# Peptides against a protein of PDB entry 6B4E: the designs that were tried, part 5

Target 1, 295 residues: chain A of PDB entry 6B4E
Amino acid sequence: TNFDKISKMFWHYKDKIAQIKQDIVLPIKKADVNVRNLLSRHKRKINPKFGQLTNSNQQLFKIQNELTQLINDTKGDSLAYHWILNFIAKAVVHQAETEVRVKPESALPLGKLTLYLLVQFPELQELFMARLVKKCPFVIGFTCEIDTEKGRQNMGWKRNNENKWEDNTSYDERMGGILSLFAIITRLQLPQEFITTTSHPFPIALSWHILARICNTPLNLITNTHFVILGSWWDAAAVQFLQAYGNQASKLLILIGEELTSRMAEKKYVGAARLRILLEAWQNNNMESFPEMSP

## One batch from the design tools (peptide; aimed at target 1 A212)

Design b1_p9_4_s2 (made by RFdiffusion4, then SolubleMPNN; from b1_p9_4 with D6E)
Fold by OpenDDE base, seed 4:
Structure b1_p9_4_s2 (fold): chain B 295 residues (1-295), chain A 9 residues (1-9)
Amino acid sequence: as target 1 above (295 residues)
Amino acid sequence: SFNVPEEPP
């Protein structure tokens, strides 16, 4: 792994966030009142949609259609269109941080919705990835030291109003939630209407990148969070990952579940313990995935 | 660290 390239990728997306603010968010504040009113109304309609997801494909399709219409209403104005997509990107990641973190299986409907939108509206892809990397650098396998304030900030740690860092559990859960969503997206099939015309924007190969890059990360930078997000990834995508890459996937799962956890055993990371449990379950032919959605 | 290939097979 060329970590210099990974770092450059990380900072590319950090710069993209700044660019989004400068070129999309701030300009809308000065836009025509009619445009601002339109976007305000759309924001209010769009925001609750993500919370309306259930384990029902029927409900998913309904929401997909509703969002598609709302987004299409903005296409006549490029700035408005990009603004609404950026809003959606932020909302999806926020949903992962809040809902998926406590109910990981909710990543499946959210991931299906997100993948649909990413394909339907290609301009969402860079906006979404930038938001993901900002909030959870693990999605591209980026890791830095967290012994400094800047390091923690780069790794997506939050501070409260008292300038106190969030607790480790909260951080781990948020990262796990976001990573679960991303993992789900990487292992989902494209919707039927796109499968023959479009390539997958975030394919299963990106899951390989995550695992490989974490395995290749210097051990002194490996934390409990790494194991937590690997566990989250495992629940979300391990079955499909094995289907995709077969024996090579198996080797990599053993590597993270056995070898990486063993090398870090002295740290007694709770996340590592869980990952070992997942490995053992797999070895006992008891690997599980999220249940499929209902019709 | 390990030396896992960056790209999938």
Scores: peptide ipSAE 0.744, ipTM 0.981, DockQ to the pose 0.950
OpenDDE base, seeds 1, 2, 3, 5: peptide ipSAE 0.743, 0.743, 0.743, 0.743; ipTM 0.981, 0.981, 0.981, 0.981

Design b1_p9_4_s3 (made by RFdiffusion4, then SolubleMPNN; from b1_p9_4 with D6A)
Fold by OpenDDE base, seed 2:
Structure b1_p9_4_s3 (fold): chain B 295 residues (1-295), chain A 9 residues (1-9)
Amino acid sequence: as target 1 above (295 residues)
Amino acid sequence: SFNVPAEPP
């Protein structure tokens, strides 16, 4: 693992967030009133769509079509188009922080929708990844110290209006929710209409990156959160990961479930205890995945 | 830390 490369990637996306603000978010405030009105109407229509997802593919396809139409309505104006995509990127991540956090299996329909949009609208990819990395650096396997304010900020910790840091449980759960979504996206097949014409924008290899980079992280930087997000990843993608990489996947699952947890045993992390339970379930031929969606 | 390959097989 080249941590310099990972750091460069992390800061690339941090810079991208700043660029988005300067080139998309701020300029739209000075745009033509008709454009601003269009975007306001579209925002109101788009925002509830993510909460309307269920375990139904039929409902998913309906929402995909509705969002596609709404986004296409903005393509006549490049700034409007990028603004609406950035809004969608933020909304998807927010849904992961709230709904997926409390109901991890909801990551599946959300991930399917997101993957569809990422392929249908390629400009969404960088916007979405930038938002993911800002909120949850674990998606690219980035870790830094959190004993400083800057370190905590870099790792996606939030402060409330009173400048108080969020509690550890809240942070862990938010990171788990976001990571669950990303993990699902990496293990999903492209929709049938794209599979022969487009490469997967965030393939299963990115799950390998997450696990490998965490394993290679200095132990003094490993926290309970690392184990929490590994557990979230496990629920979301372990089955498909094993299917993709076979024996090498097995070795890596054993490494995180047994070896990494053992190295950190003195810390008595709750997340590590859960990961051991997942490992034991797998060893007993009980590797579970989220249920497939209905037609 | 461990020495896991950076890329999958």
Scores: peptide ipSAE 0.710, ipTM 0.979, DockQ to the pose 0.926
OpenDDE base, seeds 1, 3, 4, 5: peptide ipSAE 0.710, 0.708, 0.710, 0.709; ipTM 0.979, 0.979, 0.979, 0.979

Design b1_p9_5 (made by RFdiffusion4)
Pose (drawn by RFdiffusion4):
Structure b1_p9_5 (pose): chain A 295 residues (1-295), chain P 9 residues (1-9)
Amino acid sequence: as target 1 above (295 residues)
Amino acid sequence: ESLGAPDSP
């Protein structure tokens, strides 16, 4: 892995976040009353819909239809359309760092909803990817030092209610939740309305990049967070990763489960212990996936 | 130092 290229990719998405603020978020303050009213009302109606998802496909379709109508209502104004898509991208990532953090299997229905919106509204793709990379750089394999304040900000760290950094556990759980959503998206087939006509925007190869880049990361930059997001990724996508790459996926899973954990054994990272358990469960023919969605 | 994983399958 050429980590200079990974850094260039990271800063490209960081620049995109700045561009979104300059060209989508700030100009909306100057939009006309009809646009402001519509966006104010629609953002209230959109916000709780992500938490209304359940394990039921019928409920997923209901929420997809409600959101499609609300988003289509904004298409008459390109700026309002891009603003509501940016709002949705932020809301989905927030849902991943909150609900998916507590309930990892909720990444499955949220991932199906997000993937549907990503192809129904393709302008969402760049907005969503930039948000993921800003909030969880592990999705593209970016890692930098966190000894400095700027490094902590680059890696997606947050502060609590007193300008102290959130504890390591809070950060690790957030990163797992966000990366779990992206991992689901990379291993989902497109919904039937699009599977016959459209290329998957974030395919399974992106999961290969995550694993390979963590395995190629200098060991002095590896932290408990890398093991936690690999475990979260495993729960969300390891079964489909093997279906896609076979013996090559097996070699990579062994590398992360046996070698990466062994090299970092002296750190006694909690996430490394769980990744070893996941490796042993697979070796005992007991690899799990999230239960498929109910009717 | 790293594990040297291939960048592609």

Design b1_p9_5_s1 (made by RFdiffusion4, then SolubleMPNN; from b1_p9_5, 3 letters changed)
Fold by OpenDDE base, seed 1:
Structure b1_p9_5_s1 (fold): chain B 295 residues (1-295), chain A 9 residues (1-9)
Amino acid sequence: as target 1 above (295 residues)
Amino acid sequence: MNLGAPESP
């Protein structure tokens, strides 16, 4: 693991967030009133769609088509198009922070929708990844110290209006929700219409990078959150990860489930305890995956 | 099929 490379990637996406604000978000505020009105209407139509997802593929396809139409309506104006994609990127991550956080299995329909949109609208990929890295640096295996304000900010910690940090549980759950979504995306196959013509934008190899990079992270930087997100990843992708990499996947699962948890045992992290339970379940041939969606 | 190891742990 090259941590300098990971750091450079992290800061690349932090810079991308600043660029998005400068080149997309702020300019739209000064755009033609008709464009602003269009985007306002589209925003109102798009935002509820993510909450309308169910365990039904039929419902998923309906929403995919509706979103596709709404996005296509903006393509005549490049700025409007990029603005709506950035809005979608933010909305998807927000859905992960709120709904997936409390219902992890909801990551599956959300991930399928997101993957479809990422392939259908390639410009969404950088916008989405930038938002993911900003909100949850764990998606690229980035970790820094959180003993400073800047460190906490870099790791996606939020402050309220009273300048108080969010509690550890809230942070852990948000990170878990976001990582669940990303994990799902990495382990999903491309939709049938794209599988032969397009490369997967966020393939299963990115899950490998997450696990490997966390295993190589200096132990003094490992927190309960690392174990929480590993548990979230496990629920979301462990079965498919094993299918993809076989024995090499098994070794990595043992490294996170046994070795990393053992090295951090003195901390008595609740997330680590859960990850050990997941490891034990696997060792007892009881590894579970999210249920497949209905037709 | 084992797809290999894209990064060493």
Scores: peptide ipSAE 0.032, ipTM 0.685, DockQ to the pose 0.158
OpenDDE base, seeds 2, 3, 4, 5: peptide ipSAE 0.032, 0.030, 0.032, 0.032; ipTM 0.681, 0.655, 0.681, 0.682

Design b1_p9_5_s2 (made by RFdiffusion4, then SolubleMPNN; from b1_p9_5, 4 letters changed)
Fold by OpenDDE base, seed 4:
Structure b1_p9_5_s2 (fold): chain B 295 residues (1-295), chain A 9 residues (1-9)
Amino acid sequence: as target 1 above (295 residues)
Amino acid sequence: MNLGAPEEP
């Protein structure tokens, strides 16, 4: 693992966030009033749709179609188009921080919707990835120290109005929610209409990178959060990961579930304990996955 | 010290 490369990638996406603000978000505030009104209306229509997802594929397809139409309405203006995609990227990640956090299985419909949009609107990919890395750098296997305020900020920690850091549980759950969404996206098949024409934008190999990079992270940087997000990933993608890579996947699951947890045993991380339970369940041929969606 | 996980599948 080349951690310098990962660090460069992390900062690349940080720069992208700044660029998005300068080139998309701020300019739209100076745009024609008709454009601003259009985007305001679209924002109001789009925002609730992510929360309207259920375990129903029928509902998913309805929402996909509605969002597709709303996004297409903006394509005549490049700035408006990129603004609405950036809004969607933010909204999807926010949904992961809130709903997926408390109901991990909700990552499945959200992930299916997101993957569809990522393929249908390729310009969403960099916007979405930048937002993911900003909020949850674990998605690219980036880790830094959190002993400094800047380090915590880089790792996606939030402060409240009293300038107090969020509690560890809140942070862990948010990271788990975001990682669950990303994990789901990586293990989903492309929609049938795209399989022959498009490559997967965030394939299962990116899950491999997450696991491998965490395994190779200096142990002094490993926290409870690492184990929490590995557990979230496991629930979301372990079955499909094993299907994809077979024995090689098994080796990596053993590395995170057994070796990494053992190396950190003295810390008594709750997340590590859960990950060991997941490993043991797998060893007993009782690996669980999220249920498939209804028609 | 790392666990020596391969970077790629």
Scores: peptide ipSAE 0.491, ipTM 0.939, DockQ to the pose 0.908
OpenDDE base, seeds 1, 2, 3, 5: peptide ipSAE 0.490, 0.490, 0.489, 0.490; ipTM 0.939, 0.940, 0.939, 0.938

Design b1_p9_5_s3 (made by RFdiffusion4, then SolubleMPNN; from b1_p9_5, 3 letters changed)
Fold by OpenDDE base, seed 1:
Structure b1_p9_5_s3 (fold): chain B 295 residues (1-295), chain A 9 residues (1-9)
Amino acid sequence: as target 1 above (295 residues)
Amino acid sequence: ENLGAPEKP
């Protein structure tokens, strides 16, 4: 693992966030009032859609079609189009931070919707990845120290209005929610309409990178959060990961579940304990996945 | 120290 390369990727996306603000978010504030009104209406229509997802594929397809129409309505104005996609990227990540955090299985319908949109609107891919990396650097296997303010900020820690850091549990759960969504996306098949014509934008190989990079992270940088997000990933994607890579997947699951947890045993991380439980469940042929969606 | 995980499958 080349951590310098990963760092460069991290900062690339941090720069992308700054660029998005400069080139998309700020300019729209000065755009024509009709454009701003259009986007305001679309924002109000789009935002509830993510919360309307259920375990139903029928409902998913309905929402996909509705969002597709709403996004297409903006294509006549490049700035408006990119603004609405950036809004969607933010909204999806926010949904992961809130709903997926408390109901991990909700990552499945959200991930299916997101993957559809990523393929249907390719310009969403960079916007979404930039938002993911900003909020949860673990999605690319980036880790830095959190003993400094800058380090915590880089790792996606939030401060309240009193400049107090969020509690560890809140951070862990948010990271878990975001990572669950990303893990789901990586293990989903493309929708049938795209499978023969388009490459998967965030394939299962990216899950491999997450696991491998965390395994190779200097142990002094490993925190409870790393184990929490690995557990979240496991729930979301371990079954499909094993299907994809077979014995090689097994080796990597053993590395995170057994070896990494053992190396960090002195810390007595709660997340590590849970990951050990997941490993043991797998060893006992009791690995579980999220339930499939209904028709 | 790392666990020697391969970067790719």
Scores: peptide ipSAE 0.456, ipTM 0.944, DockQ to the pose 0.889
OpenDDE base, seeds 2, 3, 4, 5: peptide ipSAE 0.024, 0.026, 0.025, 0.023; ipTM 0.703, 0.720, 0.719, 0.706

Design b1_p9_5_s4 (made by RFdiffusion4, then SolubleMPNN; from b1_p9_5 with S2N D7E)
Fold by OpenDDE base, seed 1:
Structure b1_p9_5_s4 (fold): chain B 295 residues (1-295), chain A 9 residues (1-9)
Amino acid sequence: as target 1 above (295 residues)
Amino acid sequence: ENLGAPESP
């Protein structure tokens, strides 16, 4: 693992966030009133769609079509189009931080929707990844120290209006929610209409990178959060990961579940304890996946 | 120190 390369990738996306603000978000505030009104209406229509997802594929397809239409309505104005995609990127990540956090299995319909949109609207890919990396650097296996303000900010920690950091549990759960969504996306097959014409934008190999990079992270930088997000990833993607890579996947699951947890045992991380339980469940042929969606 | 995980499968 080349951590310098990962750091460069991290900062690339941090720069992308700054660019998005400069080139998309701020300019639209000065755009024509009709454009601003259009986007305001679309924002109001789009935002609730993510919460309308259920375990139903029929409902998913309905929402996909509705969002597709709403996004297509903006294509006549490049700035408006990019603005609405950036809004969607933010909304999806926000849904992961809130809903997936409390109901991890909701990552499946959200992930299916997101993957569809990422393929249907390729310009969403960079916007989405930038938002993911900003909010949850774990998605690219980036880790830095969190004993400084800058370090915590880089790792996606939030401060309230009183400049107080969020509690560890809140941070862990948010990271878990976001990582669950990303893990789901990486293990999903492309929608039928795209399988033969498009490459997967965030393939299962990215899950491999997450696990490998965490395993290779200096141990002094490993926190409870690392184990929490590994557990979230496990619930979301371990079954499909094993299907994809077989024995190689098994080795990596053992590395995170047994070796990494053992090396960090003195810390008594609750996330590590959970990950060991997941490992043991797998060893006992009780590995579970999220239930498939209904037709 | 790290666990020596391969970067790719």
Scores: peptide ipSAE 0.504, ipTM 0.949, DockQ to the pose 0.914
OpenDDE base, seeds 2, 3, 4, 5: peptide ipSAE 0.503, 0.501, 0.501, 0.504; ipTM 0.949, 0.948, 0.947, 0.949

Design b1_p9_6 (made by RFdiffusion4)
Pose (drawn by RFdiffusion4):
Structure b1_p9_6 (pose): chain A 295 residues (1-295), chain P 9 residues (1-9)
Amino acid sequence: as target 1 above (295 residues)
Amino acid sequence: SLNAPPLPS
């Protein structure tokens, strides 16, 4: 892995976040009354819909249809359309760092909803990827030091209610939740409406990049967070990763489960212990996936 | 590092 190229990719998405603020978010303050009214009303209607998802496919379709109508209502104004898509991208990532953090299997319905919106509204793709990278740089394998305040900001750290950094557990759980959503998206087949006509926008090769780049990261930059997101990724995508790459995926899973954990054993990282358990469960022919969605 | 391989063909 050429980490200079990974850094260039990271800063490209960081620049995209700045461009979104300048060209989408700030100009909306100056939009006409009809646009402001529509966006104010629609953002209220959109916000709770992500939490209304369940394990049921019928409910997923209902929410997809409701959101499709609301988004289509904004298409008459390119700025309002891009603003509501940006709002949705932020809301989905927030849902991943809250609900998926507590209930990892909720990443499956949320991932199906997000993937559907990503192909129904393709302008969402760049907005969503930039938000993921800003909030969870592990999705592209970016890692930097967090000894400095700027490094902590670069890696997606947040502060609590007194300018102190959130504890390590809170950060690790958020990162696992966000990365779990992206991991589900990379291993999902497109919905039937699009599977016959469209290329998957975030395919399973992106999962290979995450694993390979963590395994190629300098060991002095590895933290408990890398093991936690790999465990979250495993739960969401290891079965399909093997279906895609076979013996090569097996070699990479062994590398992360046996070698990466062994090299960092003195740190006694909690996430490394869980990744070893996942490796042993697979070696005992008991690799799990999230239960498929109910009707 | 672990010198992981690149993406297979």

Design b1_p9_6_s1 (made by RFdiffusion4, then SolubleMPNN; from b1_p9_6 with S1M)
Fold by OpenDDE base, seed 3:
Structure b1_p9_6_s1 (fold): chain B 295 residues (1-295), chain A 9 residues (1-9)
Amino acid sequence: as target 1 above (295 residues)
Amino acid sequence: MLNAPPLPS
């Protein structure tokens, strides 16, 4: 694991966020009132759709089509198009922070929708990754110290209006929600209409990177959150990960579930205890996956 | 630190 490379990637996306603000968000605020009104209307139509997802493929396809149409309506103006995609990127991550956080299995329909949009609108990919890395650096296996304010900020910690850090549970759950979404995306097959024409934008290899990079992270930087997000990843993708990489996947699952938890046992992390339970369930031939969506 | 294996090809 090359941590310098990971760090460069992290800061690349941090810079991308700043660039997005300067080149997309701020210019739109100064754009023609008609454009701003159009985008405002589109935003209001788009935003509820992520919450309208269910375990139904029929509902998913409906929402996919509706979003596709709404996004296509903006393609005549490049700035508007990129603005709406950036909005979608933010909205998807927000949905992961809220809904997936409390209902992890909701990551499946959200992930399917997101993957569809990422393929249908390739310009969304960098916008989405930038937002993901900003909110949850774990998606690229980045970790830094959180004993400084800047470190906490870099790792996606939030402060409230009173400048108080969010509680550990809230942070852990948010990170778990976001990571669940990303994990799902990495293990999903491309929609049938794209499978022969394009490559997967965020393939299962990225899940490998997450696990491997966490395993190779200095132990003094490992926190309860790492175990929480590994557990979230496990629920979301472990079955498919094993299918993809076989014995090599097994080794990595054992490494995070047994070895990493054992090395950190003195900390008595709740997340580690849960991950251990998941490992033991797997060892007892009781590994579970999210249920498939209904027609 | 745990020496995770490289990505399979």
Scores: peptide ipSAE 0.254, ipTM 0.910, DockQ to the pose 0.937
OpenDDE base, seeds 1, 2, 4, 5: peptide ipSAE 0.254, 0.250, 0.253, 0.110; ipTM 0.910, 0.909, 0.910, 0.803

Design b1_p9_6_s2 (made by RFdiffusion4, then SolubleMPNN)
Fold by OpenDDE base, seed 1:
Structure b1_p9_6_s2 (fold): chain B 295 residues (1-295), chain A 9 residues (1-9)
Amino acid sequence: as target 1 above (295 residues)
Amino acid sequence: SLNAPPLPS
């Protein structure tokens, strides 16, 4: 693991966020009133769609089509198009922070929708990844110290208007929700209409990188959050990960579930305890996956 | 740190 490379990647996306604000978000504020009105209407129509997802593929396809139409309506104006995609990127991550954190299995329909959009609208990929890295650096296996304000900010910690940091539990759950979504995306197959013509934008290899990079992280930087997001990843993708990489996947699961938890046992992290439970369930041939969606 | 294996080819 080259941590310098990971750091450069992290800061690349942090810079991308700044660039998005400068080149997309702020310019729209000065755009033609008709464009602003269009985007306002589209925003209002798009935003509730993510909450309308269910365990139904039929409902998923309906929403996919509706969103596709709404996004296509903006393609005549490049700035408007990029603005709506950036909005979608933010909305998807927000849905992960709010809904997936409390209902992890909801990551599956959300992930399917997101993957479809990422392939259908390739310009969404950088926008989405930038938002993910900003909100949850764990998606690229980035970790830094959180003993400083800047460190906490870099790791996606929020402060309220009173400059008080969010609760550890709130942070852990948000990170878990976002990571669940990303994990799902990495383990999903491309939709049938794309599988033969397009490469997966965020393939299962990225899950490997997450696990490996966390394992290779200096132990003094490992926190409860690391174990929480590993548990979230496990629920979301462990079965498919094993299917993809076989024995090598097993080694990595043992490494996070047994070795990493053992090395950090003195900390008595709740997330680590849960991860050990997941490991033990697997060892007892009881590894579970999210249920498949209905037709 | 642990020694995670490289990504299989």
Scores: peptide ipSAE 0.211, ipTM 0.899, DockQ to the pose 0.936
OpenDDE base, seeds 2, 3, 4, 5: peptide ipSAE 0.211, 0.210, 0.207, 0.203; ipTM 0.897, 0.897, 0.897, 0.894

Design b1_p9_6_s3 (made by RFdiffusion4, then SolubleMPNN; from b1_p9_6 with S9E)
Fold by OpenDDE base, seed 1:
Structure b1_p9_6_s3 (fold): chain B 295 residues (1-295), chain A 9 residues (1-9)
Amino acid sequence: as target 1 above (295 residues)
Amino acid sequence: SLNAPPLPE
């Protein structure tokens, strides 16, 4: 694992966030009033859609079509189009931080919707990845020290209005929610209409990168959060990961579930204990996946 | 650190 390369990737997306603010968000504030009004209306219509997802594919397809129409309405203005996509990127990640956090299985419909949008609107891909990396650097296997304020900021820690850091549990759960969504996206098949014409924008190989990079991370940088997000990933994608890579996948699962947890045993991380439970369940032929969506 | 295997082809 080349950590310099990973760092460069991390900072690339951090720079992208700054660029998005400069080139998309701020300019819209000075745009024509009609454009601003249009975007305001669309924002209000789009935002509830993510919360309207259920375990129904029928409902998913309905929402896909509605969002597609709303996004297409903005294509006549490049700035408006990119603004809406950036808004969607933010909204999806926010949904992961809130709903997926408390109901991990909700990552499946959200992931299906997101993957559809990523393929239907390719410009969303960089916007979405930038937001993911900013909020949860674990999605690219990036880790830095959190002993400094800058380190915590880089790893997506939030401060309240009193400049107090969020509690560890809140951070862990948010990271788990975001990672669950990303894991789901990586293990989903493309929608039927795209399978033959488009490559997967965030394929299962990216899950491999997450696991491998975490395993190769210096142990002094490994925290409870790493185990929490690995557990979240496991619930979201382990079954499909094994299907994709077979014995090689098995080796990685053993590496994170057994070896990494053992190396960090002295820390008594709750997340590590959970991951060991998942490993043991798998060893007992009891690996579970999220339930499939209904028609 | 651990030695993770490379991505299979």
Scores: peptide ipSAE 0.139, ipTM 0.846, DockQ to the pose 0.930
OpenDDE base, seeds 2, 3, 4, 5: peptide ipSAE 0.047, 0.137, 0.132, 0.137; ipTM 0.765, 0.843, 0.842, 0.844

Design b1_p9_6_s4 (made by RFdiffusion4, then SolubleMPNN; from b1_p9_6 with S9A)
Fold by OpenDDE base, seed 3:
Structure b1_p9_6_s4 (fold): chain B 295 residues (1-295), chain A 9 residues (1-9)
Amino acid sequence: as target 1 above (295 residues)
Amino acid sequence: SLNAPPLPA
């Protein structure tokens, strides 16, 4: 693991966020009133769609079609198009922070929708990844110290209006929600209409990178959050990960579930305890995955 | 740190 490269990737996306603000978000505020009105209407129509997802593929397809049409309506104006995609990227991540946080299995329909949009609108990919890295650097296996305010900020910690840091539980759960979504995306197959014509934008190999990079992270930087997001990843993708890489996957799962938890046992992290339970369930041939969606 | 295996082919 080359941590210099990971750091460069992290800062690349941080710079991308700044670029998005400068080149997309701020310019729209000064754009023609008709464009602003259009985007405002579209925003109001798009935003509730993510909360309308259920365990139904039929409902998913309906929402996919509705969003596709709404996004296509903006293609005549490049700035408007990129603005709406950036809005969607933010909305998807927000949904992960809220809904997936409390109901991890909701990551499946959200992930399917997101993957569809990522393929249908390739320009969404960089926007989405930038937002993910900003909110949850764990998605690329980036870790830094959180003993400083800047370190906490880099790792996605939030402050409230009173300039108080969020509590550890809130942070852990948000990170878990976001990571669950990303994990689901990495293990999903492309929709049938794209599978022969397009490569997967965020393939299962990215899950490997997450696990491997965390394992290779200096132990003094490992926190409870690392174990929480590993547990979230496990629930979301472990079964499919094993299917993809077989024995090599097993070695990595043992490494995080057994070795990493053991090395950090003195910390008595709650997240580590949960991950240990997941490992033991697997060892007892009781590894579970999210149920498939209904027609 | 641990030594994670490389990404398989």
Scores: peptide ipSAE 0.208, ipTM 0.888, DockQ to the pose 0.931
OpenDDE base, seeds 1, 2, 4, 5: peptide ipSAE 0.200, 0.204, 0.201, 0.109; ipTM 0.885, 0.886, 0.885, 0.791

